# Peptides against a protein of PDB entry 1MQS, part 188

Target 1, 223 residues: chain A of PDB entry 1MQS
Amino acid sequence: ILKMLFLNKDLNNNDNITTITDDIFNQQEIIWKVLILDIKSTATISSVLRVNDLLKAGITVHSLIKQDRSPLPDVPAIYFVSPTKENIDIIVNDLKSDKYSEFYINFTSSLPRNLLEDLAQQVSITGKSDKIKQVYDQYLDFIVTEPELFSLEISNAYLTLNDPKTTEEEITGLCANIADGLFNTVLTINSIPIIRAAKGGPAEIIAEKLGTKLRDFVINTNS

## One batch from the design tools (peptide; made by RFdiffusion4, then SolubleMPNN)

Design b2_p28_4_s1 (from b2_p28_4, 13 letters changed)
Fold by OpenDDE base, seed 2:
Order: structure tokens, then sequence, then C-alpha cells
Structure b2_p28_4_s1 (fold): chain B 223 residues (1-223), chain A 28 residues (1-28)
């Protein structure tokens, strides 16, 4: 998150949020930015950062993407939003209206290829592609509840997996969603875990799906 | 962790990271 707020520049990893923000605040000219969020990303940011932390990161204003926002044509904007067609259309409309000086687009999870192509096409039509400075997948589709604890925010997952009325298809689908969330979390932590799962249940299905995703990722990043 | 898990009744939603050299993901 902090890396994103500092326009995905490399930050020295060893420092506490306070130390990083204080050092940057003291050593560098603060680039004031607007932060545009959706409901999901607001929960993610709020789980780990306070308003004062955002200010130290140079965030002067934060707003919801669907909210009526005043134009700040001389101010760069950071979008941190879900990878949806609706959010893409709003970003493109903001671009068309010259709402901000620069656009740093960050998606909470992987942007599907079809949506990336749609974004690229719409941006191309505007003739304002030069204002888009970054497009990143952040893999931050989880909530931090404690320093060592996070949630995927999947409602009733335990109940669904243990309800005898739940179909195999529903279980498999839910296990895939959990594996996707865990995959995103692993990428954020930047450390491949040892996966341990009980045999003969949803835990094994999740472990297999996650293991496959991690192997595929490692193969693709080493190629 | 246990208190949080009990509160949310959703083990699949939570992961704990230990200070271990290699993180372990235990799926229950």
Amino acid sequence: as target 1 above (223 residues)
Amino acid sequence: MQNVLNKYHNIADFMKFSNLTLPELILV
C-alpha cells in the first residue's frame, strides 16, 4: 500500500510505516495527490492506514470513485479500485474531463485481459494516454485485522463448506475463490509458504488450487 | 487468533503469519 501511495517507487523495506513516512516527509518534497477508492478498497486501506498516514504519504484528499468529485486539474490522482468495467468507465470519463493532471491506476486484484483491452481502447480514443502514468495490479483484495492476521472477507465460507446441502460445484467454486484470495495475499507478502492441509476435504482442494497457482506463477516469472 | 476465529465463525477467511523463517499456511 505505501509503495502504491508513493507511485510504486522502491521504498526501503526495513522501516516502520511511521519511519518511512517521516523520512520521506522530511527528505523529499511532498507530491500532493488525490486518492480515489471504491467501497472495497476503502476497507482495505482503512484496515492498515490512518488519515494521518495518508497525509504523510502526500494524500490531500481521498474520495469514492462513484462520488461526485471536484476537478483538481493540477493534482495527480491515484486510483485504487476493483477491476470492474464500471470503474474503468469512470476512470476514462475522469480522463476525458481532465479531472486530474496524472492518472496512476491500481487495481485491487488482477485485471482480466478483456478489461485491460477495453481500458486501452477507451484511453486511445480520448487521445490522452500520456496522462496515464501507471497501470498496476496490486493484489490487495484482503483486510488486515491484526498485524499477523488478515481476512479474505468471504461471507459464510465456513458454513457453506460444512453445510451438507452445499453442492460439490458450490464447494469447488468457493475453494477456487479462497485459493485466489490466498494467492493474492502470498504475492503481497512476497514469500511462498509451506502449505499444510487436511486430506479429504475443502482444505485439500484449496491447497491443490493454490499450489497450482503458485507453481504457475513461479514458472512464468522465471521464464 | 482463536478468539477472532470464534467470533467470525469463518476459519477460511483468516490467515495468521508466524515469525517463522518460512511462512506456513495451515488450511483447516
Scores: peptide ipSAE 0.077, ipTM 0.451, DockQ to the pose 0.076
Fold by OpenDDE base, seed 4:
Structure b2_p28_4_s1 (fold): chain B 223 residues (1-223), chain A 28 residues (1-28)
Amino acid sequence: as target 1 above (223 residues)
Amino acid sequence: MQNVLNKYHNIADFMKFSNLTLPELILV
């Protein structure tokens, strides 16, 4: 998150910033910028940063993407939002209207190819592609509850997985969502875990799905 | 092109640290 707030510049210090210290903020040139969030990403940011931390990172204003926002044409904007068509359309509209000087787009998870192509196409039509400075998949689709604990914020997951009335399709779907969340978390931690799961239940399904995603990711990255 | 490359920055970073001691993910 801090790396994103500093426009994905390499923080000269050890990439393993495990603790938010004042030293992290003091070493960076403060560039004043706007932070644009959606509901989901707001929860993610709020789980790890305070408003004062945002200020220290140069965030002067933070707003929801769907809110009416005043134009700040001389101020760069960081978007940290879910990879949805709706958010893309809003970003493109903001680009068209010259709402900000520069656009640093960060998606909470991987942007599907079709949406990336849509973004690219729409941006190309505007003739303002030069204002888009960055597009990142941040893989930050989880909430940090404690330094060593995170939540995927999946409501009733335990109940759904253990209710005998839940259909196999519902279980499989939920397991896929959990695997996606875990995948994003693993990418954020930047370490591929050894996956252990109990046999014969949802844990195994999740493990298999996650394992497949991780293997595919490694293959695609090494190619 | 640069923006597309930026999309995969996190992927590249992930691979750099893949040699770290593997944590265990226990699913229960």
Scores: peptide ipSAE 0.096, ipTM 0.409, DockQ to the pose 0.331
Fold by OpenDDE base, seed 3:
Order: sequence, then C-alpha cells, then structure tokens
Structure b2_p28_4_s1 (fold): chain B 223 residues (1-223), chain A 28 residues (1-28)
Amino acid sequence: as target 1 above (223 residues)
Amino acid sequence: MQNVLNKYHNIADFMKFSNLTLPELILV
C-alpha cells in the first residue's frame, strides 16, 4: 500500500518493512495527490493506514470513485479500485474531462484481459494516453484485522458452505473466489505457504484450486 | 483460534499464517 501511495517507486528501505515508521515518510519527496477509492478498497486502506499516514504520503483528498468529485486539473490522482467495467468507465470519463493532471491506476486484484483491452481501447480513443502514468494490479483484495489475521470479506461464506440447499456449483464457485483471495494474499506476503486442508470438503477444493494457481504462478515467474 | 472463529461465525473469512518454519496455510 505505501509503495502504491508513493507512485510505486522503490522505497529506499529494506524489503522487511514490517511497521510504518516516520522514517519511511521522511525519506520520500512529498507529491501532493488525490486518492480515489471504492467501497472495498476503502475498507482495505482503513484497515492498515490512519488518516495521518495518508497525509504523510501526500494524500490531500480521498474520495469514493462514484462520488461527485471536483476537478483538480493540476493535481495527480491515484486510483485504487476493484477491476470492474464500471470503475474503468468512470476513470476514462475522468480522463476525458481532464479531472486530474496524471492518472496512476491501481486495481485491488488482477485485471482480466478483456477489461485491460477495454481500458486500452477507451484510453486510445481519448487521445490522452500520456496522462495514464501507470496501471498495476496490487493484489490487495483483503482486510487486515490483526497482525496475523486477515479477512477476504466474503459475505455469507459460512452459510453458503453449510446450507444443504446450496448447489455444488455454488459451493465450487465460492471455493474459487476464496482461492483467488488467498492467492492475492500469498502474493502480497511474498511467501508460498505449505497448504494443509481437511479431506472431503470445501477446504480440499480450495486447497486444490489455490495449489494450481500457485504452481502456475511459479512456472510463469521462473520462465 | 476457536474463540475467534466463534466470534465471527465465518470459518471461510479467517486464515491464520504460522511463521514457525515454512509458512503454513491451514484450511478448515
């Protein structure tokens, strides 16, 4: 998150930043910018950063993407939002209206290829592609509740997995979503875990799906 | 662990990472 707030520049400090210290902020040139969030990313940011931390990172204003926002044509903007068609369309509309000087786009999870192509096409049509400074997948689709505890914020997951009326397709779909969330979390922690799961239930399905994703990732990064 | 699970009533939402050796992800 801090790396994103500093426009994905290398923070001069060691790879092991476990705590937010004043030293992190003092070493960076403060660029004043706007932070645009959705409901989900707001919860993610609020779980790990205080308002004062945002200010120290140069965030002067933060707003919801769907909220009416005043134009600040001389101010750069960081978008940190879910990879949805709706959010893409809003970003492109903000670009068309010259709402900000520069656009730093960060998605909470992996942007599907079809949406990336849509974004690229729409941006190309505007003739303002030079204002898009970066597009990143941040893999930050979770909430930190405690130092060793996180939530994927999947509503009714327990009920869905334990309701005898739930279809196998619904269970499998939910297990896929959980595996995606876990995959994003693993990438953020930058450590591949040993996966242990109980046999004969949703835990095994999740383990298999996650294991496949991790194997595919390792193969693609070592190539 | 059980007390936290009881508090949130959502087994799927909470995962604990153990850093004792290789990180372990235990799915319940």
Scores: peptide ipSAE 0.083, ipTM 0.454, DockQ to the pose 0.074
Fold by OpenDDE base, seed 1:
Structure b2_p28_4_s1 (fold): chain B 223 residues (1-223), chain A 28 residues (1-28)
Amino acid sequence: as target 1 above (223 residues)
Amino acid sequence: MQNVLNKYHNIADFMKFSNLTLPELILV
């Protein structure tokens, strides 16, 4: 998150978050930015950062993407939002209206190819592609509840997986969503876990899906 | 073409941090 708030620049690894924010605050001209969030990403950020931390990161204003936002044409904007068609359309509309000076787009999870193509197409039509400085997949589609504890915020997951009335398709779909969330978490932690799962249930399905995603990721990044 | 940049530029960097005892993900 902090890296994102600093426009995905490499922060010198040696300093504690407090030292990094203080040193950047003291040594570098603070680039003030607007942070645009959706409901999900708001929960994610709020789980790990306080308003004062955002301020130290140069965030002067934060707003929901769906809210009416005043234009700040001289201020760069960081979008940290879910990879949805709706959010893309809003970002493009903000671009069209010159709402901000620069656009740093961060998605909470992997942006599907079709949505990337849609974003690219819409941006190309605006003629303002130069204002989009970054497009990142952040893999932060989870909430940190406690140190070393996170939630995927999937409502009734346990009930759904254990309800005998739930269809196989629903179970498989839910397992895929869980695997996606776990994948994002693993990438964020930057450590590939040993996956253990009970056999013959949803846990195994999740483990297999997650394992496949991790393998595919490793293959694609090494190529 | 809008460059989608993955914050993980190199999987080798991902593996370097794995020198910590491999965490176990237990799915229940």
Scores: peptide ipSAE 0.082, ipTM 0.394, DockQ to the pose 0.265

Design b2_p28_4_s2 (from b2_p28_4, 13 letters changed)
Fold by OpenDDE base, seed 1:
Parts: sequence; structure tokens; C-alpha cells
Structure b2_p28_4_s2 (fold): chain B 223 residues (1-223), chain A 28 residues (1-28)
Amino acid sequence: as target 1 above (223 residues)
Amino acid sequence: MQNVLNKYHNIADFNKFSNLSLPELILE
């Protein structure tokens, strides 16, 4: 998160910022920025950082992406939002209106190829692609509740998975979403897990999906 | 379009798991 707030630049050649220290803030050139969030990312940020931390990182204003925001054409903006068509459209509209000077776009999880292409197409039409400085997948689609404890904040997940009226397709879809969230978490934690799950239920499905994703990732990164 | 695509970056360190074992799945 801190890296993102500093425009994904290297922070003192230390990629592993585990502690928020004053030294991190003091050693960096402060560029004042606007932070644009959605509901999910707001929860994520709030679980890790305080308002004062945002200020120290150069965030003067933070706002929800869906709210009416005043234009600040001379101020760069960091978007940290869910990878959705809706958010893309809003970002593009903000670009069209010259709402900010520069656009640093960060998605809470991986942006699907189709949405990336959509973003690229729309931006190309505007003729303002030069204002988009970054597009990043941050893999931060979770909330830190306690040390070494996190939540994906998926409402009624347990109920949905255990409701006999839930279709197999719905279960599979939800399991995939959970696995994606867990995958993001693992990448963020930078630790290979031992995955334990009960047999014969959604837990197994999730575990298998997660295991596959991690294996594929490791294989692809080592190739 | 290509310009935007070129500005797409994955923040994940792709090398961080290079020396790690594959995840172990234990079904109980």
C-alpha cells in the first residue's frame, strides 16, 4: 500500500515495507496527491493505515470514486479501486473531463484482459493516454482484521455455500472468488502456504483452486 | 491502445516464489 501511495516507486530500495516508520516518509519526496477509492478499497486502506499515514504519504484528499468530486487539474490522482467495468468507465470519464493532472490507476486485484482492453480502447478514443501514468494490479482485495488474520469481506459466504438451494454454479463461482482473494493474500504475504481443507465440500473446492493458482503462478514465474 | 497496455504493470514480485516449494494441499 505504501508503495502504491508513493506511485509504485522504490522506497529506499526496500521492497519489503513491513513497518510504517517516519523514516519512510521523511526520505521520500512528498508529492501531494488525491486518493480515489471505492467501498472495498476504503475498507482495505482503513484496516492498515490511519488518516495521518495517508497525509504523510502525500494524500491530501481521499474520496469515493462514485461521489461527486471537484476537479483538481493540477493534482495527480491515485485510483485504488476494484477492477470493474463501472470503475473503468468512471476513470475514463474523469480523464475526459481533465479532473486530475495525472492518473495512477491501481486495481485491488487482477484486471481481466477484456477489461484492460476496454480501458485501453476508451482511453485511446480520448486522446489523453499520456495522462495515464500507471495501471497496476495490487492484489490487495482483503481486510486485515488482526495480526496474521484477514477477511475477504464476502457477505454471507458461509450461508451461501451451505444453503441447499444454492446452485452448483453459484457455489463454484463463489469458491473461485474466494480462491482469488486468498491468492492475492498469499502473494501479499509472500509466503507459500500449507493449505488444509475439509473433504467433500466448498472448502475442498477452494483449496484445490487456490493450490492450482499458486502452482501455476510459481511455475510461470520460474520459467 | 498500445500505450495504455504498456503502462500496465503487475506489482507482484514474480521472483519472490522462485526458490519456494509448491504449496502443499492437505485434505482432512
Scores: peptide ipSAE 0.057, ipTM 0.446, DockQ to the pose 0.634
Fold by OpenDDE base, seed 5:
Structure b2_p28_4_s2 (fold): chain B 223 residues (1-223), chain A 28 residues (1-28)
Amino acid sequence: as target 1 above (223 residues)
Amino acid sequence: MQNVLNKYHNIADFNKFSNLSLPELILE
């Protein structure tokens, strides 16, 4: 998150910023920026950072992407939003209207190729592609509750997995969503996990899905 | 289109696990 707020620049040679210290903020030139969020990313940011931390990172204003926002044509904007068609369309509209000086786009999870192509196409039509400075997948689709503890904030997950009326398709879909969230978390932590799960239930399904995703990722990265 | 895609999308973050082992699964 801090890396994103500093426009994804290399902060220090040590990738392991585990503690938000004043030293991180003191070494960087403060560039004042607007932070654009959605409901989900707001929860993510709020779980990790305080308002004062945002200010120290140069965030003067933060707003929801769906809110009517005043133009700040001389101010760069950081978008940290879900990878949806709706959000892409809003970003492009903001670009068309010259709402900000520069656009640093960060998605909370992986942007599908079709949406990336859509974004690229729309941006190209505007003739203002030079204002788009970055497009990143941040893999931050989770809530930090405590040190070494996180939540995917999936409502009614327990109920859905244990309700006898739930279809296998629904269970499989939910397990896939959980595995995706866990995958994003692993990528964020940047460490290979030991996956510990109960045998004979949804936890095993999730563990297998996660394992497959991680294996595929490692294989593809090494290729 | 491809040039635009290459320009904006930073895939550098996908190299983070290039030297890492595969995850271990423990079923209990």
Scores: peptide ipSAE 0.055, ipTM 0.453, DockQ to the pose 0.477
Fold by OpenDDE base, seed 4:
Structure b2_p28_4_s2 (fold): chain B 223 residues (1-223), chain A 28 residues (1-28)
Amino acid sequence: as target 1 above (223 residues)
Amino acid sequence: MQNVLNKYHNIADFNKFSNLSLPELILE
């Protein structure tokens, strides 16, 4: 997150900044910028950073993407939002209106190819592609609750998975969603996990899905 | 369009993983 707030530049310190220290903020030149969030990413940011931390990172204003925002044409903007068509359209509209000087786009998870193409196409039409400075998949689709614990913030997951009235399709869908969240978390941690799961239930399904996703990713990355 | 797509694709595909082992699955 801090790396993102510093425009994804290499921080002189370990790439894996997991601890907010004053030293991190002091080592970087403060560039004042706007942070645009959605509801989901707001929760993510709020789980790890305080308002004062945002300020120290150069975030002078933070707003929801769907809110009416005043133009700041001389100020760069960081978008940290879900990879949705709606958010893409809003970003493009902001680009068209010259709402900010520069656009640093960060998606909370992987942007599907079709949406990336849509973004590229729309930006191309505007003739303002030069203002798009970054487009990153951040894989930050989780909530940090404590240093060694995180939550995917999936409502009623336990109940849904254990309710005998829940359909197999619903269970499978939920397991896939959980696996996606875990996948994003693993990518953020930047380490390959040992996956431990109970046999014979949803946990196994999730573990297998996650394992497959990670294997595929590792294979593709190492190739 | 293609040039823009390529540019953004390269950035979006930023991958932190290199030379990683496969995950181990333990069912209990």
Scores: peptide ipSAE 0.057, ipTM 0.456, DockQ to the pose 0.476
Fold by OpenDDE base, seed 3:
Structure b2_p28_4_s2 (fold): chain B 223 residues (1-223), chain A 28 residues (1-28)
Amino acid sequence: as target 1 above (223 residues)
Amino acid sequence: MQNVLNKYHNIADFNKFSNLSLPELILE
């Protein structure tokens, strides 16, 4: 998250910023920016950062993407939002209106190829592609509740997985979503996990899906 | 369009897992 707030510049070789120290903020040139969030990303940011941390990172204003926002044509903007068509359309509209000087787009999870193509197409039509400086998948679609514990904030997950009336398709779909969230978490932690799951239930399904995703990722990155 | 996509889209830390072992799955 801090890396994102500093426009994804290499923060001095400490990829393992496990502790927010004042030293991290003091070594960076402060560029004043606007931070644009959605409901989900707001929860994520709030779980790991304090309001003062945003200020130290050069965030002058933060707002929700769906809120009416005043133009700041001389100020760069960081978008940290869910990878949805709706958010893409809003970003493009903001681009069209020259709402900000520069656009640093960060998605909370992986942007599907079709949506990426849509974004690119719309941006191309505007003729303002030069204002988009970055498009990143941040894989930050989880909330840290306490040390050693996080939540994917999936509503009614437990109930859905344990209700005998739930269809296999629904279970499989939910398990896939959970696995995606866990995958993103693993990427954020930058460590390959040992996956422990109960045998014979949804946990096993999730574990297998996660394992497959991680294996595929590792193979592709080593390739 | 492809050039635009290549210019702007970066997967953050794509190489983070280079040379890492595969995950271990334990079913209990």
Scores: peptide ipSAE 0.057, ipTM 0.447, DockQ to the pose 0.541

Design b2_p28_4_s3 (from b2_p28_4, 14 letters changed)
Fold by OpenDDE base, seed 1:
Structure b2_p28_4_s3 (fold): chain B 223 residues (1-223), chain A 28 residues (1-28)
Amino acid sequence: as target 1 above (223 residues)
Amino acid sequence: MQNVLDKYHNIADFMKFSNLSLPVLILE
């Protein structure tokens, strides 16, 4: 949750919430943000964070997604909401209306493929995809859309990853290479993609590595 | 959309949809 509030940068999870927020608040310029919740996520946030914690994380205003919210076109927004069609439609509507400067979307649970496609399609129609900076769910670090197929041209990647004779070290190394390649690709398209990965295999490893790289890059470029 | 997505089954496939502004990277 704290990671989300700090635009999904890596945080030391071993520290208590207060220490983390204090350190960030004191060490760097805080980015003030709006937090948009639903009923379920409100309960989640309330169970973990206090109002003072939110303030230290740069959350100056928090609202329910279904609430009639005032536009803050110069302020970035963090959405932390359930992955529902209704919420997606509201987010897209907020995007259309330029309600906020940037959109960091975090779904409280796994975003189904159909909803991901719906989100992508609707955002594409708006022509304002550049305002969508992040799309996350509980299990994925990134979600973004554009129509080009890229190949990393890594020879026998599939075979290597699926060969039972391949060592863990080889798999890890290859995953790192793939993540690097994907990272470079992302840089060329100048957009952070939504990452969907099958769990329990190399895809997940790659997704995690890529996510870390992308987050680090975003943090460094925004500093 | 579904048919297009189904064409990509490789772990290193990066899919762009021409009319979609948000790139989706599917790792399989």
Scores: peptide ipSAE 0.066, ipTM 0.400, DockQ to the pose 0.083; fails the geometry check
Fold by OpenDDE base, seed 5:
Structure b2_p28_4_s3 (fold): chain B 223 residues (1-223), chain A 28 residues (1-28)
Amino acid sequence: as target 1 above (223 residues)
Amino acid sequence: MQNVLDKYHNIADFMKFSNLSLPVLILE
């Protein structure tokens, strides 16, 4: 939850919430954000965070997704809501209306592929996909929609990753190279992709590395 | 980790919706 409130930046896990928020608050200018919740996520947030914690995280206002909300076109928004068709439609409508400057979408649980595709399709139609900065669910750092295919032209990547003789170091190195290639592709497209990766394998490693690179890039460009 | 690797035929598919501005990266 704290990671989400700080736009999924890496936080030191060894410190309590207060120490983390204080350190961040003292080191950097706080970015004020709107937090959009549903009934379920409201209960979750309330159980873990105090009002002062939200303020220290830069949450100036929090609202329910289904309520009428005033436009804040110069303010970034964090959505933390259930992965439902209804919520997706509302988010897209908010995007269409330029309700916020940037959209950081976090689903409270796994987003099904069909809903992800629906989100992607609707966002594409708006022509405002550049405002969607992040899409997360409980299991993935980023989420995916259907493709045009390109290649990074990395020779024998599949063979290397599937060879039992390949060392962990070699796997990690290859994953880093793939992540770098993907990052460069993202920069070329000038839009942050939704990333979905299978757990427990190289895909997860690549996703993590790419996610870190993208987060760092966003932070550096917004500083 | 090795057993998991054997299940993947595509390591990384970077997908852009045709005529859509939202890119999607599927890592399998």
Scores: peptide ipSAE 0.060, ipTM 0.371, DockQ to the pose 0.075; fails the geometry check
Fold by OpenDDE base, seed 4:
Structure b2_p28_4_s3 (fold): chain B 223 residues (1-223), chain A 28 residues (1-28)
Amino acid sequence: as target 1 above (223 residues)
Amino acid sequence: MQNVLDKYHNIADFMKFSNLSLPVLILE
């Protein structure tokens, strides 16, 4: 939790909450942040931290995600909320409205792939993906920096690829579509990447298709 | 590579570039 409050910077885990907060607070550079919670996460935070602890962590304001919140466009926001469609939609709306300067999203539990896709898709549409600095859950740990992470905005790709009811034809078709999207993206960045893909799954299929497309392209352009 | 892959759920419709001199496309 403290790590989250300090924007997931490396903290010395050997220090107690008080020591960490005091040390950071005494450091001249307090990054003031807004903490956005839901009912569940409020209970979690309240069980561990006092209001004064939040203040020492640089939390200037904390509020519920469903509450009407005043815009603080120059202040970064930490979301610590349940991974729900509703919360994602609210976050995206906050992003659209430039409610905060930066968005550090921490889900209280694992974010399902479909919701991650939804988040990515919605964010991409806003054109403000650069404002999302972090997305964390139990398994996700990444910083959204352009152009390091790119979404093809293909809805339900993961679900389709992992649904036992999906036909091989559907999988193949989807993989081809993904490969096409990646191909176009690669061409846009004007650099041929080294492709790394997990073996034994759709990623490998996509990688093979993409690799073929890229090889063919290179051959054709150099001929 | 594995460390990078572990940062994400399985991603079929996303691409990740490394900060290396040569871009690395990671498919998950």
Scores: peptide ipSAE 0.062, ipTM 0.383, DockQ to the pose 0.107
Fold by OpenDDE base, seed 2:
Structure b2_p28_4_s3 (fold): chain B 223 residues (1-223), chain A 28 residues (1-28)
Amino acid sequence: as target 1 above (223 residues)
Amino acid sequence: MQNVLDKYHNIADFMKFSNLSLPVLILE
């Protein structure tokens, strides 16, 4: 889906959506950030990347999570660490102390539900949940954020999609309607999101349809 | 070799996505 929207060569006008797309995907300006690692993730990164590669990615400095680190309150931080209680506690402490401006958390393996709940609870107590911008696991799928909830006001959508008696045609039709609603929402909020969807179900169908609609829109607005 | 490539791809994606403060639409 992201690849579908990455259309730099086709974006040649000053359309608002085009501008947003460019800002999201072109990344011409280097954003400098700090990379926080643990012993395991250090080994992982070192196996495939060089220090110069990190620099090209905008990593100014990288440190171990357990090391004493100076506050850089105006600099965003990327964590790439094991999903452990200890690391979660350290991240939360860093958040409490305003050590960095933004927190992009990537766990090196699957994050168990209990640890996710623990992280969420601790972060909520700090009152600084807005600084947590991303949480990923080893699959680099978005796990959790502070959600903005909205409704498409489609009656019984959940029931219809989860009823075993619902026909494939009905599911497909409903997914199309949902995708249309989401498309309109995206345009209304004047932002093109990264789309994450559970695989093997209606969510994936919706995501694909939405991705296609967004791609076509971006292309057509720049034609 | 495959494991290394998988790690590389994951890290590349990691760097790409973690470099951005982007809205995310989660469908469940």
Scores: peptide ipSAE 0.081, ipTM 0.395, DockQ to the pose 0.081; fails the geometry check

